Peptides against a protein of PDB entry 5FRP. Designs and how they scored, part 4

Target 1, 225 residues: chain A of PDB entry 5FRP
Amino acid sequence: VEWTESIPQIIATREDISKELNQALAKTFIDSDPRVRRTSVMIFNKVPVTEIWKNITNKAIYTSLLHLAREKHKEVRELCINTMAKFYSNSLNEIERTYQNKEIWEIIDTIPSTLYNLYYINDLNINEQVDSVIFEYLLPFEPDNDKRVHRLLTVLSHFDKKAFTSFFAFNARQIKISFAISKYIDFSKFLNNQESMSSSQGPIVMNKYNQTLQWLASGLSDSTK

## One batch from the design tools (peptide; aimed at target 1 N122 N127 A169 W215)

Design b2_p23_6_s4 (made by RFdiffusion4, then SolubleMPNN; its pose is not in this set)
Fold by OpenDDE base, seed 1:
Structure b2_p23_6_s4 (fold): chain B 225 residues (1-225), chain A 23 residues (1-23)
Amino acid sequence: as target 1 above (225 residues)
Amino acid sequence: EMEKLKEELEKLEKELKKLEEEL
């Protein structure tokens, strides 16, 4: 009986400690020192997603994490982009949607839009990183068609208009690259056949091959700058 | 102020790690 009467006081004390810790952490995300901001972001990489959702209850922390994706400090920004994408994927896989966590989910569900909106910065290094985290965490390869479609619909369901525009532009670019690679292979096969090269089509195919190579090289060189 | 925030962050990291070990 006496230990049961201490439980509310222990819970209240833990809530107070949790509140103080959450308030302290919220301040570290907006600290002027990039090392403090970096250390704060690293918590989301060091602690299991389930424990983060349980113990980090201050909405301002999650909002501040997402805001760091646009910060000036390159290292912290890059860490933040990888961290939020991974955290989103892990949350979708491991965290149930409940009434209690609804308000945090409303923030986490904006991560895909936050990432796709980084393409409007028009920075090649940011674009490459966003491309990488989309394939690794947001839209990973899934052999099950139903799971793949469900993940895609989940990602798209919270897009803003700008994120949709970026998503369609990105997919259009991928389709063009895939088509160009397919044509490169077809042209290469044609040119490797001496009989085909000696035909009236030989010079035409050679020109198209060179144009395709130049287009691919330009697209790849933009990714290496 | 900065040093106090680092100390509170280190306390949070330690507490979150303990909670991970208790699971």
Scores: peptide ipSAE 0.058, ipTM 0.614, DockQ to the pose 0.010
OpenDDE base, seeds 2, 3, 4, 5: peptide ipSAE 0.054, 0.050, 0.014, 0.057; ipTM 0.600, 0.601, 0.384, 0.608; seed 4 fails the geometry check

## One batch from the design tools (peptide; aimed at target 1 Y120 K161)

Design b2_p24_1_s1 (made by RFdiffusion4, then SolubleMPNN; its pose is not in this set)
Fold by OpenDDE base, seed 3:
Structure b2_p24_1_s1 (fold): chain B 225 residues (1-225), chain A 24 residues (1-24)
Amino acid sequence: as target 1 above (225 residues)
Amino acid sequence: EEERKKLLEEAKEEAPELAEELEK
């Protein structure tokens, strides 16, 4: 009986502790030391998504995570972009939408838009990373048409105008890349055939091959930078 | 520092994985 009477106090204490913990954690996301911010982001990578949703209740933490996608510190920014994309995907797969978590979902649902808006920075490294996380986490390969469409609609449902514009531009670019890769393969096959190389078309195809490679390479950031 | 230590101890009880990451 005494233990039962202490339970509300314990629950209240735990709630208070949880609140204090959340407040302390929120401060780490805005810490002046990039290492602290990095560690904070890593929590979202190391802790199961279900536990994060259960224990991290301060909205400011999620908002701060999203803001780090535009951070000046490259390592933290890159980590954040990967983390938030993965977290979004995991949340869609594992977290049910309830009345209690509605406010957090309102933030999480903006992750796709946040990512697509990074294209407006016009940085090749950022663009490549965004491309990567879109394919890996936001719009992964799904053979089931209904699931694929549902995921797509979910991703698009909270887009702002800028995100939509970026999305369409991205899709157009993907079509071009796909076409270029197809041509690269065709040209490579042609050039690997000795009879074809000795033909009058050999030099022409070689030129087209080089142009295709150059075009493909131009979309990639310099790995040395 | 004492407040941090207290928070870490509390975090260890409520969310051990979270506390471990905060200690790093």
Scores: peptide ipSAE 0.024, ipTM 0.562, DockQ to the pose 0.012
OpenDDE base, seeds 1, 2, 4, 5: peptide ipSAE 0.022, 0.023, 0.000, 0.022; ipTM 0.541, 0.561, 0.272, 0.559

Design b2_p24_1_s2 (made by RFdiffusion4, then SolubleMPNN; its pose is not in this set)
Fold by OpenDDE base, seed 1:
Structure b2_p24_1_s2 (fold): chain B 225 residues (1-225), chain A 24 residues (1-24)
Amino acid sequence: as target 1 above (225 residues)
Amino acid sequence: EKELKELLEEAKKEAPKLAEELEK
């Protein structure tokens, strides 16, 4: 009985410590010294993705990480671009979407758009880096057609208009949009035939599918004009 | 691989030190 009474205090203490750590980390991401910012970004490279999601709960940290992609300091920017792309890929592979982490996922889901929007800076070095991380982490080669299509649809479903335009301008040739669309249709048929659309996730997947289809259709129409 | 807690503590310690160096 006495052990049970100490658990709330321990939980509260851990929450307080976690809060303090998150607050401290949030400050380091916006520190004036690029070395401090670099060290902060390196946390996302040195710690397993599952531990990051568990312990870093302050949304401002993730927002700040994404903002560093446009930082003036070249080394920090380059590190950040690689880090966020890798983190996105690892998150998709290892982190489940829950009610508790929904708000963080809303930020993480913007990483593809954040990266594709970097093409508008019109810097050759940035463009090369973005190309590299797209094919290494965002849209990696996948021999399984269903997995490849699912990943593509996931990435495209959260695009803003600018990112979508950049996708068609720079990377559409490499992804073979025609193939992607064909497989998308097949995947759509598969999803429609699976009775498992009765799961709580069914409507979410369908919404993403429809959104992606709409964007693809719009992008193709603009490219053919 | 350093634990997240250790890395966070390191970051927390480095931030003030670097701030002091910049004010110098």
Scores: peptide ipSAE 0.077, ipTM 0.571, DockQ to the pose 0.013
OpenDDE base, seeds 2, 3, 4, 5: peptide ipSAE 0.029, 0.047, 0.000, 0.067; ipTM 0.539, 0.545, 0.304, 0.567; seed 3 fails the geometry check

Design b2_p24_2_s2 (made by RFdiffusion4, then SolubleMPNN; its pose is not in this set)
Fold by OpenDDE base, seed 5:
Structure b2_p24_2_s2 (fold): chain B 225 residues (1-225), chain A 24 residues (1-24)
Amino acid sequence: as target 1 above (225 residues)
Amino acid sequence: LQKEFNELVEKLEKEAEEEEEKLE
């Protein structure tokens, strides 16, 4: 009987502690020190997704995480982009949609849009990173057609108009890159043949080769920056 | 705040480990 009477107090205490912890964590995401913000983001990388969903219930934390994708501090931003993409993928794989977590899912479901909207910043480093996380976490290679389609539909179902536009642009760019690489290979083979180079087509192919290289290079970030 | 944060992370990590052990 005494044990039963203590249960409400224990539950209340745990809820209070959880609330306080969530409030404290929410503050760390907006801290002026980039190191604090970085550490906050790392929670989503170090802690299993199931535990995060269970213990982090403050919506402001998730909203703040998404906002850090546009962080001025490069290291924090890059970490955040990778983290949120991975967290999204893990959530889709491991977290069920329930009535209780609906509000958090409403935020998490905006991660794809948040990422695709980063292309509008027109930064080559950001673009490369977004490309990478799309292939690794948002739309990974999946041999099962049903799973692949389901994932795609899930990602697209919460897109805003800008994200859709970015999505189509991304796909078009990938096709163009693939084609350019194919041409590069063909031109390289041609140029490696001395007889072909001595032909009337030699200078023409050389010019096309250089144009292809220039185009490919223009789409890549400077590795020194 | 950093101390509280670290404590929270440690707690969450511990809880995660305990849950993994239960699933094994």
Scores: peptide ipSAE 0.058, ipTM 0.561, DockQ to the pose 0.012
OpenDDE base, seeds 1, 2, 3, 4: peptide ipSAE 0.055, 0.046, 0.038, 0.017; ipTM 0.555, 0.533, 0.530, 0.371; seed 4 fails the geometry check

Design b2_p24_3_s2 (made by RFdiffusion4, then SolubleMPNN; its pose is not in this set)
Fold by OpenDDE base, seed 1:
Structure b2_p24_3_s2 (fold): chain B 225 residues (1-225), chain A 24 residues (1-24)
Amino acid sequence: as target 1 above (225 residues)
Amino acid sequence: ELNELAEKIEKEHEKELEELVKKS
């Protein structure tokens, strides 16, 4: 743990880290202690993206980072998912594609597929986190249409078949959620009107309101678990 | 109509989830 915690400072101060250091760092991502794995992931959060690309040259480190998205340890997994999504976005914005970094980009370009494939785990907590990082990092709000389309095409260009399927399912789900929220609002407005509540439609709308609320709630993770 | 729509949304959501799990 202590050794791994020193790595961000070393990377920030050195122009090039040794092959031996890269090999040692690669081993920390697969360490049996979740605290060591957590600390290793944090390197990608503490060090600027440009310095990571410059100094971390061992492909196994990037591959291992992506693999931790399916980590059994909840805290490490959640940290990894946020970290890799952010790292992907920062890399797209700040790192030029060159011949020298081509092999690393081949790994980084699989991050969107890696994230969308997490939907197949069918875990509500994971789904919520993936939804969040998609909107925050992968497909952020962009008012410029050309930039938005370009980002979308970049994300989709490296999808596997499963990721495409998840992508379409995700979008369909968002449309359904949006519709349900709209109906929830309409029902709420109706029920807040005393004249409407006293009408023959009152009990019917109340039932629909409860069903809509239950449907919306069923898609949320239990914060206590 | 709204109840039918809510039920349809729920069924479609369940079906999509099942299809995703089957394809995994």
Scores: peptide ipSAE 0.011, ipTM 0.395, DockQ to the pose 0.060
OpenDDE base, seeds 2, 3, 4, 5: peptide ipSAE 0.008, 0.011, 0.018, 0.016; ipTM 0.325, 0.393, 0.407, 0.317; seeds 3, 4, 5 fail the geometry check

Design b2_p24_3_s4 (made by RFdiffusion4, then SolubleMPNN; its pose is not in this set)
Fold by OpenDDE base, seed 3:
Structure b2_p24_3_s4 (fold): chain B 225 residues (1-225), chain A 24 residues (1-24)
Amino acid sequence: as target 1 above (225 residues)
Amino acid sequence: DLNELAEEIEEKYEEELEELVKKS
């Protein structure tokens, strides 16, 4: 009889331990030491997405993760941006939407907006990273049209006005980049032809080639920063 | 391992956790 009465206390203790663990973990995300914050973010990379959703139930942890995308510490910020994008993609693929996890999904569904809003910082390094994670995790290549459209609609469904504006700007930029790359290839082919280079168009194409390269390069982050 | 991480966190915040347990 006494042993049976202890079982609820043990279960309650385990639940309490889980709660305490979540509370302790939440504190690590706001620790003054960037190394601690980094380590906390790495949990989302080391632990399977299904286990994270199961064991990390404190909303503050997820909210804090998203806030680190604007962290002053570069390494932590960069890690966070990659981590949250990957986590979003993995969650979409592996986690079912239920009543129990609704509140966490409400936070996770803001990840696309959070990322697209980073473009307004006007930092080339951040922009490049956001571009990268969008193509890798948010809107990956998908040959199936229905799946691609569904993913796109999912990503857009929680956009704020700023995110939409950024999204359209991004797409417009990508079109321009694609066009520029196409022209670069054309110019390169032209310049590799000796007969074409000897023509009256040779110098003109060379100039356009250089302008195209300069334009493409201007959109790249300074590797020395 | 999530368990190893939990142990590390518990060790780091053991004093704070003890205070929380005393208040419950």
Scores: peptide ipSAE 0.038, ipTM 0.397, DockQ to the pose 0.012
OpenDDE base, seeds 1, 2, 4, 5: peptide ipSAE 0.015, 0.026, 0.015, 0.027; ipTM 0.340, 0.419, 0.330, 0.399; seed 2 fails the geometry check

Design b2_p24_4 (made by RFdiffusion4; failed a check: the pose's geometry)
Pose (drawn by RFdiffusion4):
Structure b2_p24_4 (pose): chain A 225 residues (1-225), chain P 24 residues (1-24)
Amino acid sequence: as target 1 above (225 residues)
Amino acid sequence: STLNEYFNEKVEELEELVEELEEE
């Protein structure tokens, strides 16, 4: 851990080495101890994306980084998901493509598909995290009308079938959710004024809204929240 | 059905449709 903690500054201060470092971090990314794996992925977080793209070039680093996204260990998996997504976003907003660096890009480009494939594991926390992460770094809410799409296609550019089916299913659920929140408000407004304490639908509508709110809460990690 | 069950049903339906389109 002590050794792994020093790399970001070294990479940030010297290009003298890209050989031994690439040889070492590969082992450091698959070590048995999760502390070192975390301290390893923290590199992609602490040191700027450009110096990563310049200094570390070994194929195994990126594959291990993305590989850990499916890991049992939680603290490593979450930081991994967040990191490789923020990295994917920054890895397009700063670094162009040439004839030589494309060799590793096929990994940076399969990041969104890998991210979308996490939904298939069916974990509430992970689904929530991928949800949070995608709209934070991948498909941002800014800044304009045209580029969102221009990049949206680049995100969709490298998908497997699963990524598409899940990409669309996430969208198919959006309408049903909208049809829910709208009725949720249409039912929640029932308390604006006295419509039925026990009249028209008092004994029935309360237990439609009260039971309907559970349907939206069934997908969240903490439904009691 | 829960949101998760509904989402999984939609994923299965879309995968079956992709298989049928490949066969065509």

Design b2_p24_4_s3 (made by RFdiffusion4, then SolubleMPNN; from b2_p24_4, 11 letters changed; failed a check: the pose's geometry)
Amino acid sequence: MTLQEEFNEIVEKLEEELKKEEEK

Design b2_p24_4_s4 (made by RFdiffusion4, then SolubleMPNN; from b2_p24_4, 12 letters changed; failed a check: the pose's geometry)
Amino acid sequence: KTQQEEFNEIVEELEKEEKKKELE

Design b2_p24_5_s4 (made by RFdiffusion4, then SolubleMPNN; its pose is not in this set)
Fold by OpenDDE base, seed 2:
Structure b2_p24_5_s4 (fold): chain B 225 residues (1-225), chain A 24 residues (1-24)
Amino acid sequence: as target 1 above (225 residues)
Amino acid sequence: MTPLEEFNKIVEELEKKEKEKEEE
């Protein structure tokens, strides 16, 4: 009977440990010393994504990470931008969406918008870095059309209006009309793939596609005004 | 220490504290 009474205490202790860790990290992310902030960001870069999601449960930490994209300290900012993009990509690849991690995913899903919004700072160095991380982490080259489309739709599905505008402008710079057409073709192929549509992900992808189309339409309307 | 090592150290220290509390 005595051992059963110890179990709640053990569980409570584990919760306390997790709480203490999260509280400590939350403080380090907002520390006045750039070196401390840098070290905090590096945790997200060096620790496996699965372990981060498991151990860092305080949403404020993730919010703070995203905020550092506009950090005054150049080195911390640059590190943060790279780290966020990589972390986003790794999370998409390795972390399932559950009820328990929903609140964190809501924050992580804003990473693409956060990055694209940096174009409005109108800093050449920032723009170049954002271009780089988009190419490397957000929208990497994927030879599989379905995977490529799925990733693109995932990225676009959480864009705010500003991010979408930046995305369109960026694509307009890089994408000859031919590339846009190619993407539409890829989307169409994905949607026409019965296996993909019959999967549990089919409805989700379709919803994302529709959202993307609505955003494209809105972006075009703004360009015509 | 690398940030990973620092993080791991923190985790280990916390785990140690947990064990110490279990032994009391």
Scores: peptide ipSAE 0.034, ipTM 0.498, DockQ to the pose 0.011
OpenDDE base, seeds 1, 3, 4, 5: peptide ipSAE 0.036, 0.028, 0.040, 0.032; ipTM 0.472, 0.486, 0.485, 0.563; seeds 1, 4 fail the geometry check

Design b2_p24_8_s1 (made by RFdiffusion4, then SolubleMPNN; its pose is not in this set)
Fold by OpenDDE base, seed 2:
Structure b2_p24_8_s1 (fold): chain B 225 residues (1-225), chain A 24 residues (1-24)
Amino acid sequence: as target 1 above (225 residues)
Amino acid sequence: TEEALKEALENPEEIEELAEELEK
């Protein structure tokens, strides 16, 4: 009987501890010391995404994380940009959308827009970093066409007008490159098939393959310049 | 774990230790 009466108190204490923890963490993200803010961002890098979603329930923490993308302190900003992009990708892969986590997902779904809006700062270093995280985490290379399309639609589904504009301005090239690479792979597979090469389409596909290679080579050379 | 959590809450500089505990 006494043990049963202690269970509600233990549960209540744990809930209180969880609430207090979330409140304390929320304060660290807005601390005046950039070292404290940096350490707070690192939690999202060190802790598995599933544990973050389980234990961090205060939406203010997530909104504060996203806000640090515009931080004046370079190191904190750079860390935040990488962290939020990776966290977004991991969340899409590992976290189910439920009624209980809907409010957090509403914030996380704005990460792509938050990142693309950084192009309007007109800072070369920020632009390069955003390009990198988009390629690595937001729109990673995926050989499966259905998965690529699904990811793209997911990323675009929550874009604001400014994000769309930035997407078309900067990533139209990346999309074209990705599409060209996919075609290159398909053409290569076709050309490696002896039956296909002996067909009337063989020379046509070979020509398209060469054109695609030339286009890719020119695009890569322009990026290295 | 509860004491470590309280200590981490009192010392924001120990947030790294808290992150390690959240991984366990």
Scores: peptide ipSAE 0.031, ipTM 0.573, DockQ to the pose 0.013
OpenDDE base, seeds 1, 3, 4, 5: peptide ipSAE 0.027, 0.029, 0.000, 0.022; ipTM 0.624, 0.618, 0.285, 0.517

## One batch from the design tools (peptide; made by RFdiffusion4, then SolubleMPNN; aimed at target 1 A169 W215; its pose is not in this set)

Design b2_p25_1_s4
Fold by OpenDDE base, seed 5:
Structure b2_p25_1_s4 (fold): chain B 225 residues (1-225), chain A 25 residues (1-25)
Amino acid sequence: as target 1 above (225 residues)
Amino acid sequence: EEEEELKKLKEEEKKLEEELKELEK
């Protein structure tokens, strides 16, 4: 009988400890030291997604993670962008939607919008990173059409107006990049053929080749900056 | 600010479309 009376107290104590830990962790995301913020973000990379959802119950932690995407400290920002995109993808794959985790899902479901809204900063490095995480984590290559469509619909279902606008703009841009790359390859093949280069079309294709390169280069971050 | 940023993105998109159309001629 005495053992049964201790169980509620143990559960209550564990809950309290968990709450305190969550409160302490929430403070680390807003710490003045970027190293502390970085370490906090790394928790989401090092700990399995299932354990994160189980143990991190303070909404403020997830909200704070999303805010770090606009962090002034470059390294923390870049890490955060990759981390939240990966965490979103892993959550979609591994975490069930329940009544109990609904409020956290409401935050996590804003990750795509948060990422697409970074395009409005008009920073080439940020744009490149957002492009990268979209292809790697948000809208990964999926050979199964049904799964691909389902993922797309999931991503789009929580978009704000800005995210929709940027999505269409940059999806169009990606199609254009793909087309430009294809043309670059074709032009390169033509220019590598001596007979073709000696033709009247040689100078014309060379000009188009250079224009294609310039266009591609304008969309890519200068690795030197 | 947000409307200006949206306008800039649309202008960049339009510029990219025009440049691509020129490459197709």
Scores: peptide ipSAE 0.020, ipTM 0.490, DockQ to the pose 0.047
OpenDDE base, seeds 1, 2, 3, 4: peptide ipSAE 0.020, 0.020, 0.013, 0.018; ipTM 0.488, 0.469, 0.451, 0.502; seed 2 fails the geometry check

Design b2_p25_2_s2
Fold by OpenDDE base, seed 3:
Structure b2_p25_2_s2 (fold): chain B 225 residues (1-225), chain A 25 residues (1-25)
Amino acid sequence: as target 1 above (225 residues)
Amino acid sequence: DEEIKKFLEKLKEEEKKLEEILNSP
């Protein structure tokens, strides 16, 4: 643990880290101690993306990072999912594709597919997190049409079949959620009107309001668990 | 693929529930 904790500082201060250090770092991602794995993942959060690409050249590190998305340890998994999504986005924004970094990009380009495949675990907590990182990092709001399309195409270009399926399903789900939210708003407006609430439709709309909220809530993870 | 099937079925069920809520009298 202590050794791993020193790595961010080493990477930040050195222009080049040894092959041996990279190999040692790779081992920390598969360490039996979750604290070690966590600390290893945190390197990607503490070190600028440009420095990571420059200094971490062992592809096994990146591969191992991606594998932690299915980690049994909840905290490590959650951290990994956020980290890899952010790292992907930052890499797209800041790292040029070159011949030298091609092998790393081949791994990094699988991050979207890796994330979308997590939907098949059918875990509400994981689903919520995947939803979050998609909106925050993978496909963020972009008013520039060209940039938006380019990002979308980049994300899709490395999808496997399963990722494509979940992608389309996710989009369909989002449409339904959006529709439900729209109805929630309509019902809320109706119920906030005294005349409407006192009408024969009042109780009906109230019921639909409650059911709609319940439906929306059912798609969210239980924060108490 | 069973995982895909289960996932899609779950989503369909959720959508059906929403439709039932919104389309019910």
Scores: peptide ipSAE 0.380, ipTM 0.889, DockQ to the pose 0.872
OpenDDE base, seeds 1, 2, 4, 5: peptide ipSAE 0.375, 0.377, 0.376, 0.378; ipTM 0.888, 0.889, 0.889, 0.889

Design b2_p25_2_s3
Fold by OpenDDE base, seed 4:
Structure b2_p25_2_s3 (fold): chain B 225 residues (1-225), chain A 25 residues (1-25)
Amino acid sequence: as target 1 above (225 residues)
Amino acid sequence: DKEIEEFLKKEKEELEKLEEILNSP
């Protein structure tokens, strides 16, 4: 753990990391101790993306990072999912595609697929996290149409079949969620009107309100877990 | 792919539930 904790400083201070150090770092991602794995993932959070790309040249490190998305240890998994999504976004924004970094990009370009494939685990907590990182890092809100389209095409260009499927399902779900929220608001307004509540529609709308709320809630993970 | 089919089935069912709620008389 202590050794791994020193890595960010080493990366920050050195122009090049030795092959041996890269190999040693790669091993930390598969260490039996979740603390070691966590610390390893944190390197990607603590070190600027440009320095990561420059100094971490062992592709196994990146591959191992992606594998931790399916980590059994919840904290490590959650950290990994956030980290890899952020790293992907930062890489797209800050790292040019060159001949030298092509092999790393081949791995990084699979991050979207890796994330969208997590929906098949059928875990609400994971789903919620993936939803979150999609909005925050993968496909953030972008008012510029050209940039938005370019980002979308970039994300989609490396999808596997499963990722495409979950992508479309996700989008369809989001549309329905938005619609449900809209209806929830409408129902709420109706129920807050005395005249409306006294009408024959009052009980009907109340029922729809409750059911809509329940439907919305069913998609959320238990915050206590 | 069975996994994909099952996934899509579940998604469809959940969306249909909403439609039933909203379109019910």
Scores: peptide ipSAE 0.471, ipTM 0.905, DockQ to the pose 0.826
OpenDDE base, seeds 1, 2, 3, 5: peptide ipSAE 0.468, 0.471, 0.471, 0.471; ipTM 0.904, 0.905, 0.904, 0.905

Design b2_p25_4_s2
Fold by OpenDDE base, seed 3:
Structure b2_p25_4_s2 (fold): chain B 225 residues (1-225), chain A 25 residues (1-25)
Amino acid sequence: as target 1 above (225 residues)
Amino acid sequence: SKELEEIKKEAEKLAEKELEEMEKK
């Protein structure tokens, strides 16, 4: 435990963590003591994402992190679910895909599937947590349509069949509503611009606006039931 | 259903582009 607690500081201060240290860290994720496992997961919360990617090069660590999402110890599991979702989001935002980190990205790209697959456990508490982390980290609110679409496509691009099915069942409607709202805002801004209304595109935009309103009205009515 | 399929196709295209960019580096 004490050794594991020192790891965040070591990662923050050292530019190159030895292979041996990575191997030792990998063992802590599968330690029999849940406190050790918890501490290991917390490394991903305490250390900046850029430093994690730089210094943690043992792919087994990342794989083990993902496995903890299904472990028996509730506290560790819940922490792991939050941690991996946040780590995924931070990685997408801050880490460039390179040849050198390709193997790690192959693991990290499975995080969305790992999370959505938790719905099949059919546990209400887990479902609520998964919902929470999806909307907080995986598919956060983004006012920029292009960025929002890009994020969504990125998340979906690595889905396995089960994850895709669960996405459709649990979250697809909410995502659609969010997109429609964003489009509505854009159209509203356009309609408020008198110069744009006089353009040849005015009628086309108005039609799309009306369609969006109808869709929103229908979607909101379904969400209240 | 059709819209979801389109989203999936676009996602696949995006993934392919990302892979191509990694291979060029």
Scores: peptide ipSAE 0.019, ipTM 0.335, DockQ to the pose 0.033
OpenDDE base, seeds 1, 2, 4, 5: peptide ipSAE 0.017, 0.016, 0.013, 0.019; ipTM 0.315, 0.331, 0.301, 0.335; seed 2 fails the geometry check

